# Peptides against a protein of PDB entry 5JXT, part 80

Target 1, 319 residues: chain A of PDB entry 5JXT
Amino acid sequence: SLLPKKEINVYIGMSEMQVKWYQKILEKDIDAVNGAGGKRESKTRLLNIVMQLRKCCNHPYLFEGAEPGPPYTTDEHLIYNAGKMVVLDKLLKRIQKQGSRVLIFSQMSRLLDILEDYCVFRGYKYCRIDGSTAHEDRIAAIDEYNKPGSDKFIFLLTTRAGGLGINLTTADIVILYDSDWNPQADLQAMDRAHRIGQTKQVVVYRFVTDNAIEEKVLERAAQKLRLDQLVIQQGRAQVAAKAAANKDELLSMIQHGAEKVFQTKGAFGTMAEKGSQLDDDDIDAILQAGETRTKELNARYEKLGIDDLQKFTSESAYE

## One batch from the design tools (peptide; made by RFdiffusion4, then SolubleMPNN)

Design b2_p16_2_s1 (from b2_p16_2, 9 letters changed)
Fold by OpenDDE base, seed 3:
Structure b2_p16_2_s1 (fold): chain B 319 residues (1-319), chain A 16 residues (1-16)
Amino acid sequence: as target 1 above (319 residues)
Amino acid sequence: MKVPRYLLKLEEEKAA
């Protein structure tokens, strides 16, 4: 029988470089961030800020001129300049040692380009699929990954490309490097490994940058998922979850953690304490804390009715 | 072999 998947949110502090770039993004549009634009502030501008902050949470090298050089190199800086990469690097070593195979999903094909450089740098054999991958090449990559005795450890996928009805049950670990605004896209990604033919316990690690916009992206996704479930259960098909965040919701998301980011000199959390020198105990602590916070997050939304779930609870930026 | 991202950028800049 297929075992239930275990889902763990992995809350990760920003690196020093991420903090610096996060500050720079906020400062560039400080009037919009402070809500000073009022009715004149465009939803498009706020969406652009959100996208830049999400890029920062993924990797600073997604910005032009952020990558150190000249000379340009593939080296440890690719890892230590992004909190998610530091955790990923340690987690992948553990995953490999346990004889698991891993799917890594991202919304950003340009992040997959970074992850490919990382895979080459660490000597991890991988496959890749994104939205530009031809059908034949996609089939070839899937077959190469799924073949008996495949030496491919990692499959890199964009969430949308991986959401196509492919079978990747030869992997038992799923890493969501970032989250989709649509929780169904992430579920569809998980279901590439978590389906008939899986013989192992599927574990899903969802990377979430702590004290940043990604926490609010996750909360919104969890809220939407619960709402979708309740709508199905109650037969209330007309309760269209307001799919698009309004201006105030976007502003609240942008403001989340911004004050602490401005006050921070250096990195956040475990990234400040250990940097790239995370050990196995540090990873276990991060995973345990993540499991607790995941349960708390789920429990928060499980108690809410449809009417409550339709309200964006702006927990005030002041709590 | 995968070409590093930075080398691809340098090639694009030289071709421009």
Scores: peptide ipSAE 0.152, ipTM 0.742, DockQ to the pose 0.174
Fold by OpenDDE base, seed 2:
Structure b2_p16_2_s1 (fold): chain B 319 residues (1-319), chain A 16 residues (1-16)
Amino acid sequence: as target 1 above (319 residues)
Amino acid sequence: MKVPRYLLKLEEEKAA
C-alpha cells in the first residue's frame, strides 16, 4: 500500500545579502509598503512588490547587478548568499547518503537556472523540465530519470511543468523550493512522486523564508486548501474561494516581517548564527522546528469553519 | 571562466 506522504515546512532565515535586497525592495516602494497610497495604490504595484519579495526569498541573484562580478564564477557564493541554498546544499548531501532521489520544484524557471549551475558545481547529475521544454525533450528527460539504474539524482521542475500528469515515482523526496498561490498546484507536484508504483515513504520539504512574504503565501494557500476541502465535504460548490488576493491582503502580506527586516543587521535566524557552516545537528533542529510549526499551522486551519476561512482576517496573522 | 547559465539567459533576455 502507498504510505501517506510526510510534509514538513522548512523555515529558513534570509542570508545577509537577502536581507539587504529585501530592505532595498521595501525602501524603493516605501509609500506603497506603508499604505500611504491608500485607495490610489494600484493592485498591480502591490503584485509587483510581492513578486520582487518572492524573488528575494528564492535567490538574490534573480536581480540584475546582485551577483558579484565580473568575472562571474560558479562558487560557494552561489550557496551562502541564499538561505534556501544553504539548507538545500546540506539536505541534498543527506538525501544522497540515504540513497534517495529528489524532485526540486520552483515557480521560477530562472531559479532552476541557478540550481543547474549549483548541480554542476556540486557534481550532481540532474534532469530539467520547465514550461519551455519541448514535449519530446520532456519525455526523454522523464525516461532518463526513471530508467532502472539511472545515475540522475535530481530532477529540476517548474511546478507547472510537474503538474502535467508525469510519473516520477522513482523519486521519494520532493523539495518545494517555493510555494504556489494555488495549493492544488503544489499537491499536483507532490503527486508526481506520491503515486501508485512508489515503494518508499515520500517526504515533502516545503522551503519557507522565515519572517517574510512567503509565510503569508503559505498561510493563504493553507487557508484556501482547507476551504476547498470543507466546500467539497459540505456540498457547497458555490463557495469558490477568491483565487486572487485583494489589495488589503497583498498589503498585509508585504508588511509581514518588514519591520524586523528593517531592524536586522546581517543575516536572519540560524543564518545569522551559523551562516554557511550549518552542520547535521543544525539541519535536524531546522527540520524538527519545521515539523512543529507545520503541525501548528495545520491545527489552526482544521478548527476553522467555512465562515471563518472566508474572512481573511489580518488579525489571525498577528496572533 | 564559465559564465553561470542564469546570467547568460539574463543577457539574452536584455539583448532581445
Scores: peptide ipSAE 0.027, ipTM 0.554, DockQ to the pose 0.586
Fold by OpenDDE base, seed 1:
Formats: structure tokens, sequence, C-alpha cells
Structure b2_p16_2_s1 (fold): chain B 319 residues (1-319), chain A 16 residues (1-16)
């Protein structure tokens, strides 16, 4: 029988560079962040802020002029300038040592470009599929990854492109580098490894930037998933979960952790304490803390009814 | 597609 997948949210602090860019994004639209725009603030402006903050959580080099150069070098700066890369780098070394193979999913094809540079820099053999990959090239990449004795350690995928019914059961580890607004897209990504033909325990690591917009993206996705489950169980098919966040929801998401980000000098959490010098014990502590917070998050939404799940519970930016 | 940095580096090394 297929073993149940183990899902762990991995909460990761921002690097110093991420904090600086996160501050700049908020400062550029400070009136909107403070809610001063009122009814005149466009939903489009708030959506743009959310998208820039999500880019920052992924990697600061997604912004023009953030990467040091010219000359453009591939070096340790690619890793230490993003908290997720620091954790990924240590985690991949463990995954490789245990003889596992890994799928890495992101919403952003431009992040996969950074991950390709990282794979080359670390000497990791990889495959890639995104939304622009031709059908024949997708088949070739899947076959190359799945072949017996494949030397391809990593498969890089955009979440939606990887969701297209493919079988990747030759991998047992899934890393969601970021989360989709639709939790079903992430589930479909996990189901590429967690499927008939899998012989190992599938472990899913969901990277979440701590004290940032991504916590609220995750919470909203968890809320939606629970609502979808309850609607199916109760036969209430007409409860269309409000598919799109309203202005107040977007504003609350933007405000989450913003004050602490403005007050922060340097990096956050384990990135401030250790930076790129994370050891095996630091990774174990991050994973254990993540497992605890994952259980707490799930337990919070399991107690909520349909009517509560239809309300965006803005925890105030001050809680 | 953005050219990966490693390819840009290879192009810079060829142009030098």
Amino acid sequence: as target 1 above (319 residues)
Amino acid sequence: MKVPRYLLKLEEEKAA
C-alpha cells in the first residue's frame, strides 16, 4: 500500500538582502500599506505589492539590479542572499546522502532559472519543465529523470506545469519552494511523486518565509482547502469559496510582519544567528519547529465551520 | 527566457 505523505512547512527567515528589498517594496507604496488609500486604492496596486513581496521571499535576484555585477558570477552569494536557498542547500546535501531524489516546485519560472545556476554551481544533475517547455521536451525530460539508474538528482518544475498528470514516482522528496494560491495545484504537484508505483515514504517540504506575506498565502490556501473539503462532505456545492482576495484581505496580507520588517536590521531568525553557516542540528531544529507549527495550523482550521472559513480572519498585523 | 548566469559567464569568458 502507498504510505501516507508526510507534509512539513519549513519556516525560514529572510536574509539581510531580502529584508532590505522587502522594506523597499513596502516603502514605495507606504500609503497603500498603511491603508491610507481607502476606497481609491486599486485592487491591482495591492496585487502588484503582493507579487513583489512574494518575489522577495523567493529570491532578491528576481528584481532588476539586485544581482551583483557585471561581471555576473555564480558564487555563494546566490545562496546566502536568500534564506530559502540557504536551507535548500543544506537540505539537498542530506537528501542526496540518504539516496533520495527530489522534485522542486515553484510558481516562478525565473526562480527555476536561479535554481539551474545553483544546480550547476553545486554540480547537481537536473531536469527542468516549465510552462514554455515543448511537449516533446517534457516527455524527454520525464523519461530521462525516470529511467533506471538515472543520474538526474533534481527535477525543477513550475507547479502548474508539473501538475499535468505526469508520473515522477522515482522521486521520494518534494520541495514546494513557494505555495500556489490554489492549494489543489500544490496537491497535484505532490501527487506526481505520491502515486501508484511509489515504494518510499514521500516527504513534502513546503518552504514558507517567516514573518512575511507567504505565511498569509499559506493560511489562505489552508483555509480554502478545508472549505473545499467541508463543502464536498456536506454536499454544499454552491458555496463558491471567494476565489479572489478582496482589497481588505490583500491589505491585511501585506501588513503581516511589515512593522517587524521595518524595525529589523540585518536578517531574520536562523538567518540572523547562523546565516550560511547552518549545520545539521540547525536544520533538524528548523524541521522540528516546522512540524510543530504545521500541526498547529492544521488543528486551527480543522475546528472551523463553513461560515467561519468563508470569513477571512485577518489576524491583525499586531497579533 | 533569461539566459542563466552560468551561460552569461561563458559568453563573457568567450568575449574576453
Scores: peptide ipSAE 0.029, ipTM 0.608, DockQ to the pose 0.147
Fold by OpenDDE base, seed 4:
Structure b2_p16_2_s1 (fold): chain B 319 residues (1-319), chain A 16 residues (1-16)
Amino acid sequence: as target 1 above (319 residues)
Amino acid sequence: MKVPRYLLKLEEEKAA
């Protein structure tokens, strides 16, 4: 029988570079961040800020002029300048030693480009599929990854491209490098490995930048997922989950952790303490803390009714 | 030294 998947949110501090870029993004649109634009602030502008902040959480090199150079070289700076890359780099070494194979999902094809360069730099054999990948090339990549005795350790996928009914049960680890606004997209991604034909325990690591917008993206996704489940269970199909965040929700998401980010000099959390020099114990601590916070998050939403889940409770912003 | 693919794409996106 297929074992239940284990899902762990991995809460990761920003690198010093990410903090600087996160500050810069907020400062550029400070009036919008402070809600000073009021009714005049466009939803489009707020969505743009959200997207820039999410890019920052993924990797600062998604911005022009962020990468050190010339010369532009793939080196350790590609890793230590992004908290998620630091954790990924250590986690992949562990995963490989365990004889596991890994799917890495992102919303951002440009992040997959960084991950390709990382894979080459570390000597990891990989396949890639994104939204631009031709159908024939997708088949070829899947077949190459799934073939018996495949030397491909990593499969890099955009979450939406990976959602397309593909069987990747030859992988047992799933890393969600970022989260979709739609939790169903992430579930569909996990279901590429967690499907009939899987013989191993599937473990899903969801990377979440701590004290940043990604926590609110995750919370909103978890809230939506629970709401969708309750709606299905209660037969209340008419409870249109507000599919799109409103302006106030977007502002609340942008503002989350912003003050602390402005006050911070250097990196956050474990990234401040250890930087790129995480050991196996540090990874275990991060995973254990993540497992605890994951259980707490799930328990929070399991207790909420439909009416509570329809309210984006900003109350967690004032404690 | 090979320019990272992501940089090449960023340059292409600027040239377009």
Scores: peptide ipSAE 0.028, ipTM 0.608, DockQ to the pose 0.589

Design b2_p16_2_s2 (from b2_p16_2, 8 letters changed)
Fold by OpenDDE base, seed 1:
Structure b2_p16_2_s2 (fold): chain B 319 residues (1-319), chain A 16 residues (1-16)
Amino acid sequence: as target 1 above (319 residues)
Amino acid sequence: VETPAYLLRREREKAE
């Protein structure tokens, strides 16, 4: 029988470089971040800030002029300059030692390019699929990954490209490097490994940058998922959740953690204390804290009815 | 030898 999947949110501090770039993004549009634009502030401007902050949470090298060079080199700087890469690097060593195989999903094909350089640098054999991958090349990559005795350890996928009905049950670990605004896209990604033919316990690690916009993206996705479940259960199909964030919700999401980011000199949390020197005990502590916060997050939304979830703004989650 | 993805990123950034 297929075992239930285990999902764990992994809360990760920003590197020093991420903090500097996060500050720079907020400072560039400080009037919008402070709400000084009022009714004249465009939703498009706020959405652009959200996208830049999400890029920063993934990797600072997604910005022009952020990568050290010239000369450009593949080295440890690719890892220590992003909190998610530091955790990923330690977690992949553990996953490999246990004889598991891993799917890594992102919303950003440009992040998969960074992950390819990382895989080459660490000597990890991988497959890749994104939105630009031809249909024949997708089949070839899937077959190469799934073949008996495949030497491919990692499959790199964009969440939407990986969501298209493929079977990857030869992997038992799923890493969501970032989250989709639509929780159904992430579920469809998990279902590539968590499907008929899986023989192992599927574990899903969802990376979330702590004290940043990604916490609010996660909360909104969890709220939407619970609302979708309740609508199905109660037959209230007409309760179209306002799927799109309004301006005030976007502003609240941008402001989340911004003050602490401006006050921070250096990195956040475990990244400030250990940086690239994270050991196995530090990873266990991060995973345990993440499991606790995941249970708390789920328990918060399980108690809410449809009417509460419709009124529930990202601000009321902390009151 | 496959071109490192960072070089491909630099080529894309020049084309944008």
Scores: peptide ipSAE 0.061, ipTM 0.659, DockQ to the pose 0.227
Fold by OpenDDE base, seed 3:
Structure b2_p16_2_s2 (fold): chain B 319 residues (1-319), chain A 16 residues (1-16)
Amino acid sequence: as target 1 above (319 residues)
Amino acid sequence: VETPAYLLRREREKAE
């Protein structure tokens, strides 16, 4: 029988470099961030800020001129300059020791490029699929990964490309390096491993940058998912889930944690305390805290009705 | 000589 998947949000602090770049992104558009643009502020400008902040949460090297050099090197700096990479590095080592195999999903093909460099640097054998991967090459990569006795440990996928009906039940761990705005895309990604033919407990680790925009992306995704479930259950197909965030929602998302980011000198949380020197106990603590916060997040939205879930208010989640 | 991974990243970034 297929075991239920375990889903754990892994809340990760920003590195010092991420904090600096996050500040720089906010400062560049400070008037928009402060809501001073009012009705004149374009939704496009806010969406651009959101996208830059999400890039920062993933890896600062997604920005031109962020990578240290010349000389440009593949070295430990690729890891310690991104909180998600620090956690990923330790988590992958644990996963490998357990004899598990892992799917890593991202929304960003350019992040997969960084992850390829990381895989090469650590000596992890991998496969890759993104939106540009030809159909034949996609089949070949899947077959190579799924081959009995395959030495491919990691499969790197863009969430949308990986969502396309493929079977990856030879992996038992799923890492969502970032989240889709559509929670169904992430579910479809998980369902590549969590499918008929899976023999292991599937565990899904969703990386979430703590005290950053990604918490609000996650909350919005959770609200939408619950709303979609309730609409299906109640037969209220006409409840157009407001698919796109409005300006005020985007602004609220951008503002989330911004003050603390501006006040922060250095890294956040476990990244400030341990940086790249996270041990197995630190990972266990992060996972345990993440499991607790995941339960709390789910419990918050389970109590809400359709009408409440349609109101994207930060306040309605605290009543 | 295997092209260093960082060069491959930059080539991809220039092609976008």
Scores: peptide ipSAE 0.042, ipTM 0.664, DockQ to the pose 0.203; fails the geometry check
Fold by OpenDDE base, seed 2:
Structure b2_p16_2_s2 (fold): chain B 319 residues (1-319), chain A 16 residues (1-16)
Amino acid sequence: as target 1 above (319 residues)
Amino acid sequence: VETPAYLLRREREKAE
């Protein structure tokens, strides 16, 4: 029988470079971040800020002029300049040693390009599919990954491209490097490994930058998922979850952690203490803390009714 | 000589 998937949010601090770029993004649009634009502030401007902050949480090299060079090199700087890469690097080593195979999902094709650089640098054999991949090349990549005795360890996918009904049950680990605004897209991605033909326990690691915009993206996605479940269960088809965040919601999301980011000199959390020198005990501590926070997050939304889930709880902006 | 992965990344970024 197919075992239930285990989902763990992995809360990760920003690197020093990420903090610096996150500060720079907020400072560039500080009037919008402070709500000083009032009714004149464009929803499009707030959406652009959110997208830049999400890019920063993924990798600072997604910005022009952020990558050290010329000369440009693929080296340890690719890892230590992004908190998610530091954790990914240690986690992949453990996953490989366990004889597991891994799907890595992102919303950003350009992040998959960085992950290809990383795979080459670490000597990980991989496949890739994104939105631009031709249908024939998708089939070939899937077949190459799924073949008996495949030496391909990693499959790199954009979340939306990976959602297209493909079977990847030859992998047992799923890493969501970032989250979709629509929790159903992430579920569809997980279901590529968690399907008929899976023989192992599927484990899903969802990377979340701590004290940043991604916590609010995650909370909003969890809220929406619970609301969608309750609407289906209660037959209340008219309670279409407002799919799009309003301006006040976007502003609250942008402001989350901003003060602490402005006050911080250097990296956050374990990235400040250990940087790229995380050991196996540090990873175990991060995973254990993540499992606890995941249970707490789920328990928070399980207690809420439809009316509560339709309200954006502004109270989480003051913690 | 296999093109370094970072060069392939930059070529993709220019094609977007």
Scores: peptide ipSAE 0.019, ipTM 0.516, DockQ to the pose 0.201
Fold by OpenDDE base, seed 5:
Structure b2_p16_2_s2 (fold): chain B 319 residues (1-319), chain A 16 residues (1-16)
Amino acid sequence: as target 1 above (319 residues)
Amino acid sequence: VETPAYLLRREREKAE
């Protein structure tokens, strides 16, 4: 029988470079961040800020002029300048040692470009699919990954391209490097490994930048998922879950953790304490803390009714 | 503005 998937949110501190870039993004649009535009503030401006903050949470090299160079080289700086890469690097080493194979999903094809450089740098054999991958190349990549005795350890996918009906049950680990605004897209990604033909326990690691916009993206996604479940269970007409965040919701998301980011000199959390020197015990502690916070997050939304789930709660599940 | 290493690699891979 197919075992239930285990899902763990992995809360990761920003690197020093991420903090600096996060500050710079907020400072560039400080009037919008402070709500000084009020009702006149452009929703498009707020959405752009959210997009830049999410890029920062993924990797600072998504910004022009962020990568050290010239000369431009693939080296350890690709890892230590992004908290998610530091955790990913340690986690992949563990996953490989246990004889597992891994799907890595992102919303950003440009992040997959960074992850390919990382794979080459670490000597990880991989496949890739994104929204630009031709149909034939997509089939070839899937077949190459799924073939008996495949030496391909990693499959890199954009969440939407990976969501398109493929079977990847030859992997047992799923890493969501970032989250979709629609939790159903992430579920569809997980279901590439969590299907009939899977023989192992599927484990899903969802990376979440701590004290940043991504916590609010996660909370909003969890809220939406619970609302969708309750609407289906109650047979209520799709109360049009306001598909897009309003201006006040976007502003609240942008402001989350911003004060602490401005006050911080250097990295956050475990990245400040250990940085690239994370060991196996530090990873176990991060995973254990993540499992606890995941249970708490789920328990918060399980208690909410439909009317409560229609209100964006500004309060973090962890505040 | 100079192109990041990973983008330069991607440009090479598309030219092959």
Scores: peptide ipSAE 0.035, ipTM 0.654, DockQ to the pose 0.262

Design b2_p16_2_s3 (from b2_p16_2, 9 letters changed)
Fold by OpenDDE base, seed 5:
Structure b2_p16_2_s3 (fold): chain B 319 residues (1-319), chain A 16 residues (1-16)
Amino acid sequence: as target 1 above (319 residues)
Amino acid sequence: VKVPAYLLKREAEKAA
């Protein structure tokens, strides 16, 4: 029988470079970040800030002129300049050693470009699918990955492109490098590995930049998922979950962790203490802390009714 | 670094 998937949120500190770029993004639109625009602040401006902050949480090289050069060479800097890459690099070694195969999902095709460079640099054999991949090339990549004795260790996918009906049960590990605003898109991505034909325990690692906008993206996604579950259970199909965040919600999300980001002169958390020198014990500690916080997050929303889940609570933006 | 005005308020409230 198919084992239930294990989902673990992996809370990751920003690198020093990410902190600097995160500060720069907030400073560029400081009036919007302060809520000084009030009712006149455009939702589009706030959405743009959110998008830049999410890019920063993924990798600083998503910004023009962020990559060190010339010469523009892939090296260890590709890893240590992004907290998620430091954790990914350690996890992939462990995953490979245990004889597992991994799907890596992102919302950003440009992050997959960085992950391709990383795969080449580490000598990981991979497949790729994104939104621009032709139908024939998608089939070829899936077949190449799934073939008996495939030497492809990693499959790189955009969440929405990888969510399309495909079977990737030859992988048992799923890494969500970032989260979709729609939790159903992430579930559909997980279901590429977690389906009939899977013989292993599927483990899903969801990377979340700690003390940043991604915590609020995660909370909103968890809230929405619980609301969707309750609506289905209660037969209340007409409860139009407000699909899009309002201005105040977006502002609260932008402001979350911003104080600590401005006060920080280096990296965050374990990234400040160890950086790229994370060992296996540090990874185990991060995973255990993540498992605890995942249980706490789920337990918070399990106690809420439909009416409570329809309201975005900003209270946690100040902790 | 220009600290956001909302952060300055929160620091002042913590110091009070």
Scores: peptide ipSAE 0.046, ipTM 0.628, DockQ to the pose 0.010
Fold by OpenDDE base, seed 1:
Structure b2_p16_2_s3 (fold): chain B 319 residues (1-319), chain A 16 residues (1-16)
Amino acid sequence: as target 1 above (319 residues)
Amino acid sequence: VKVPAYLLKREAEKAA
């Protein structure tokens, strides 16, 4: 029988560079962040801010002029300038030592470009599929990854491209580097490893930038997933329509953690304490804290009925 | 760092 997936949210602090860029994004549109635009503020403007903040949570080099140079060289700066890369770098060493193979999913093809540079820099053999990959090249990459005795350790995928019914049961670890707004897209992605033919316990690590927009993206996705489950169970088809965040919801998401970000002169959490010098005990502590917070998050939404799940709990930036 | 006006308002409301 296929073992159930183990899913763990991994809460990661921003690097100093991410904090500086996060501040810069908020400062650029400070009037919108403050809600000063009122009814005249464009939903599109708020969505653009959310997308820039999500880029910052992934990697600061997703912004023009963020990468140190010239010369533009791949070095340790690619890792220490992003909290997720610091944790990824340590976690991949552990995964490889365990004789596991890993799928890494992102919403952003440009983040996969950074992850390719990282794989080359660390000497990790990889495959890649995104939205631009030709059908024949997708088949070739899947076959190369799945072949008996494949030396490909990592498969890099965009979440939507990985969702296309493929079998990757030769991997047992899944890293969601970021989250989709639709939790079903992430489920479809992780179910590439969690299928008939899997012989190992599938473990899913979901990276979440702590004290940032990504916590609210995750909460919204968890709320939606629970709502979808209850709608299916209760036969209430009408509930699905309210899925798009309103302006006030987007504003609340943008404001989440913004105060602490503006007050911070360095990195956050373990990134401030250890930076790139995380050891195995620091990783175990991060994973254990993440497992606890994951259980708490799930337990919060399991107790809610349909009517409560339809209310966006604007835990206002004021709580 | 420009403190957000909503934070300034919140600080003013806490000081009042």
Scores: peptide ipSAE 0.034, ipTM 0.565, DockQ to the pose 0.010
Fold by OpenDDE base, seed 2:
Structure b2_p16_2_s3 (fold): chain B 319 residues (1-319), chain A 16 residues (1-16)
Amino acid sequence: as target 1 above (319 residues)
Amino acid sequence: VKVPAYLLKREAEKAA
């Protein structure tokens, strides 16, 4: 029988470079971050800020002029300048040592470019599929990854491209490097490995930048998922309509963690203490803390009714 | 780093 998938949120601190770039993003649009635009502030401007903050949480090299150079060289700086890369680098070593194979999903094709450079730098054999990959090349990449005795360790996918009904049951680990606003897109991505033909325990690691916009993206996605489940169970089809965040919700999400980011002179959490020198005990501690927080997050939303879940509790960044 | 005005307001409300 197919074992139930284990999902763990992995809460990761920003690197010093990410903190610096996150501060710059907030400072550039400080009037919008302060809510000073009121009714005049465009939803488009807030969505753009959210997108830049999400890019920062993924990797600072997604910004022009962030990468050290010229010369532009792939080296350890690609890893230590992004908290998610530091954790990924340690986690992939463990995953490989245990004889697992891994799907890595992102919303951002440009992050997959960084992950390709990383794979080459570490000597990891990989496949890639994104939104631009031709149909024939998708089939070839899937077949190359799934073939008996495949030496391909990693499959790099955009979440949307991975959602297209493909079978990747030859992988048992899924890393969501970032999260979709729609939790169903992430579930569809996980279901590429967690499907009929899987023989192993599927484990999903969801990377979440702690004290940043991504924590609120995750909370909103969890709320929406629970709401969608309750609507299906209660037959209340009409409730599904408020999928898009309003301006106040977007503003609250942008403000989340902004105080601590402005007060921080270096990196966050274990990134401040150890930088890229995380050991196996540090990774175990991060995973255990993540498992606890994941259970707490799920338990919070399991107790809420439809009416409570329809109110985005703007627990204001002030409460 | 320019402290956001909303943070300054929150600090003032906590100090009051």
Scores: peptide ipSAE 0.042, ipTM 0.550, DockQ to the pose 0.010
Fold by OpenDDE base, seed 4:
Structure b2_p16_2_s3 (fold): chain B 319 residues (1-319), chain A 16 residues (1-16)
Amino acid sequence: as target 1 above (319 residues)
Amino acid sequence: VKVPAYLLKREAEKAA
């Protein structure tokens, strides 16, 4: 029988570089961040800010002029300048040591480019699929990864490209490096490993930048997922979950953690304490804290009715 | 030293 998947949100502090870039993104559009644009503020502008903040949470080198150089060389700076990379780097060592194989999903093909450079730098053998990957190359990559005795440890995928019905049950670990706005896209990604033919316990690690926009992306996704479940269970087809965030929701998401980010000198959380020097105990602590916060998050949304889940109110998370 | 693939893509996009 297929074992239930274990899902753990991994809450990760920003590196010092991420904090600096996060501040710069907010400062550049400070009037919009402060809501000073009022009714005149374009939804497009807010969506652009959200996109830049999400890029920052993923990796600062997604910005022009962020990478140190010349010379532009892949080195430890690729890891330590992004909290998610620091955790990923330690987690992948553990995953490899236990004889597991891993799918890494992202929304951003440009992040997969960074992850390719990382894989080369660490000597990890990998496959890649994104939205631009030709159908033939996609088949070849899947077959190469799934072949008996494959030496490919990592499969790099964009979440939506990986969602397309493929079988990757030869992996037992799934890392969601970022989250889709649609929780169904992430579920479809997990279902590449968590399906008939899987013989191991599938574990899903969802990376979430702590005290940042990604917490609100996760909350919104969890809210939507619960709403979708309740709508299905109650037969209430009329509850069109507002698919797109409104301006006020986007503004609230942008503002989340912004004050603390402006006040922060250096890195956040475990990244401030240990930086790139995370050990196995630090990873265990992060995973344990993540498992706790995951349970708390789920328990919060399990208690909410349809009417509460339709209100994207920061307040309904505190009652 | 191999330039990261994402930098090469950006340089190619700037040259195009």
Scores: peptide ipSAE 0.006, ipTM 0.360, DockQ to the pose 0.584

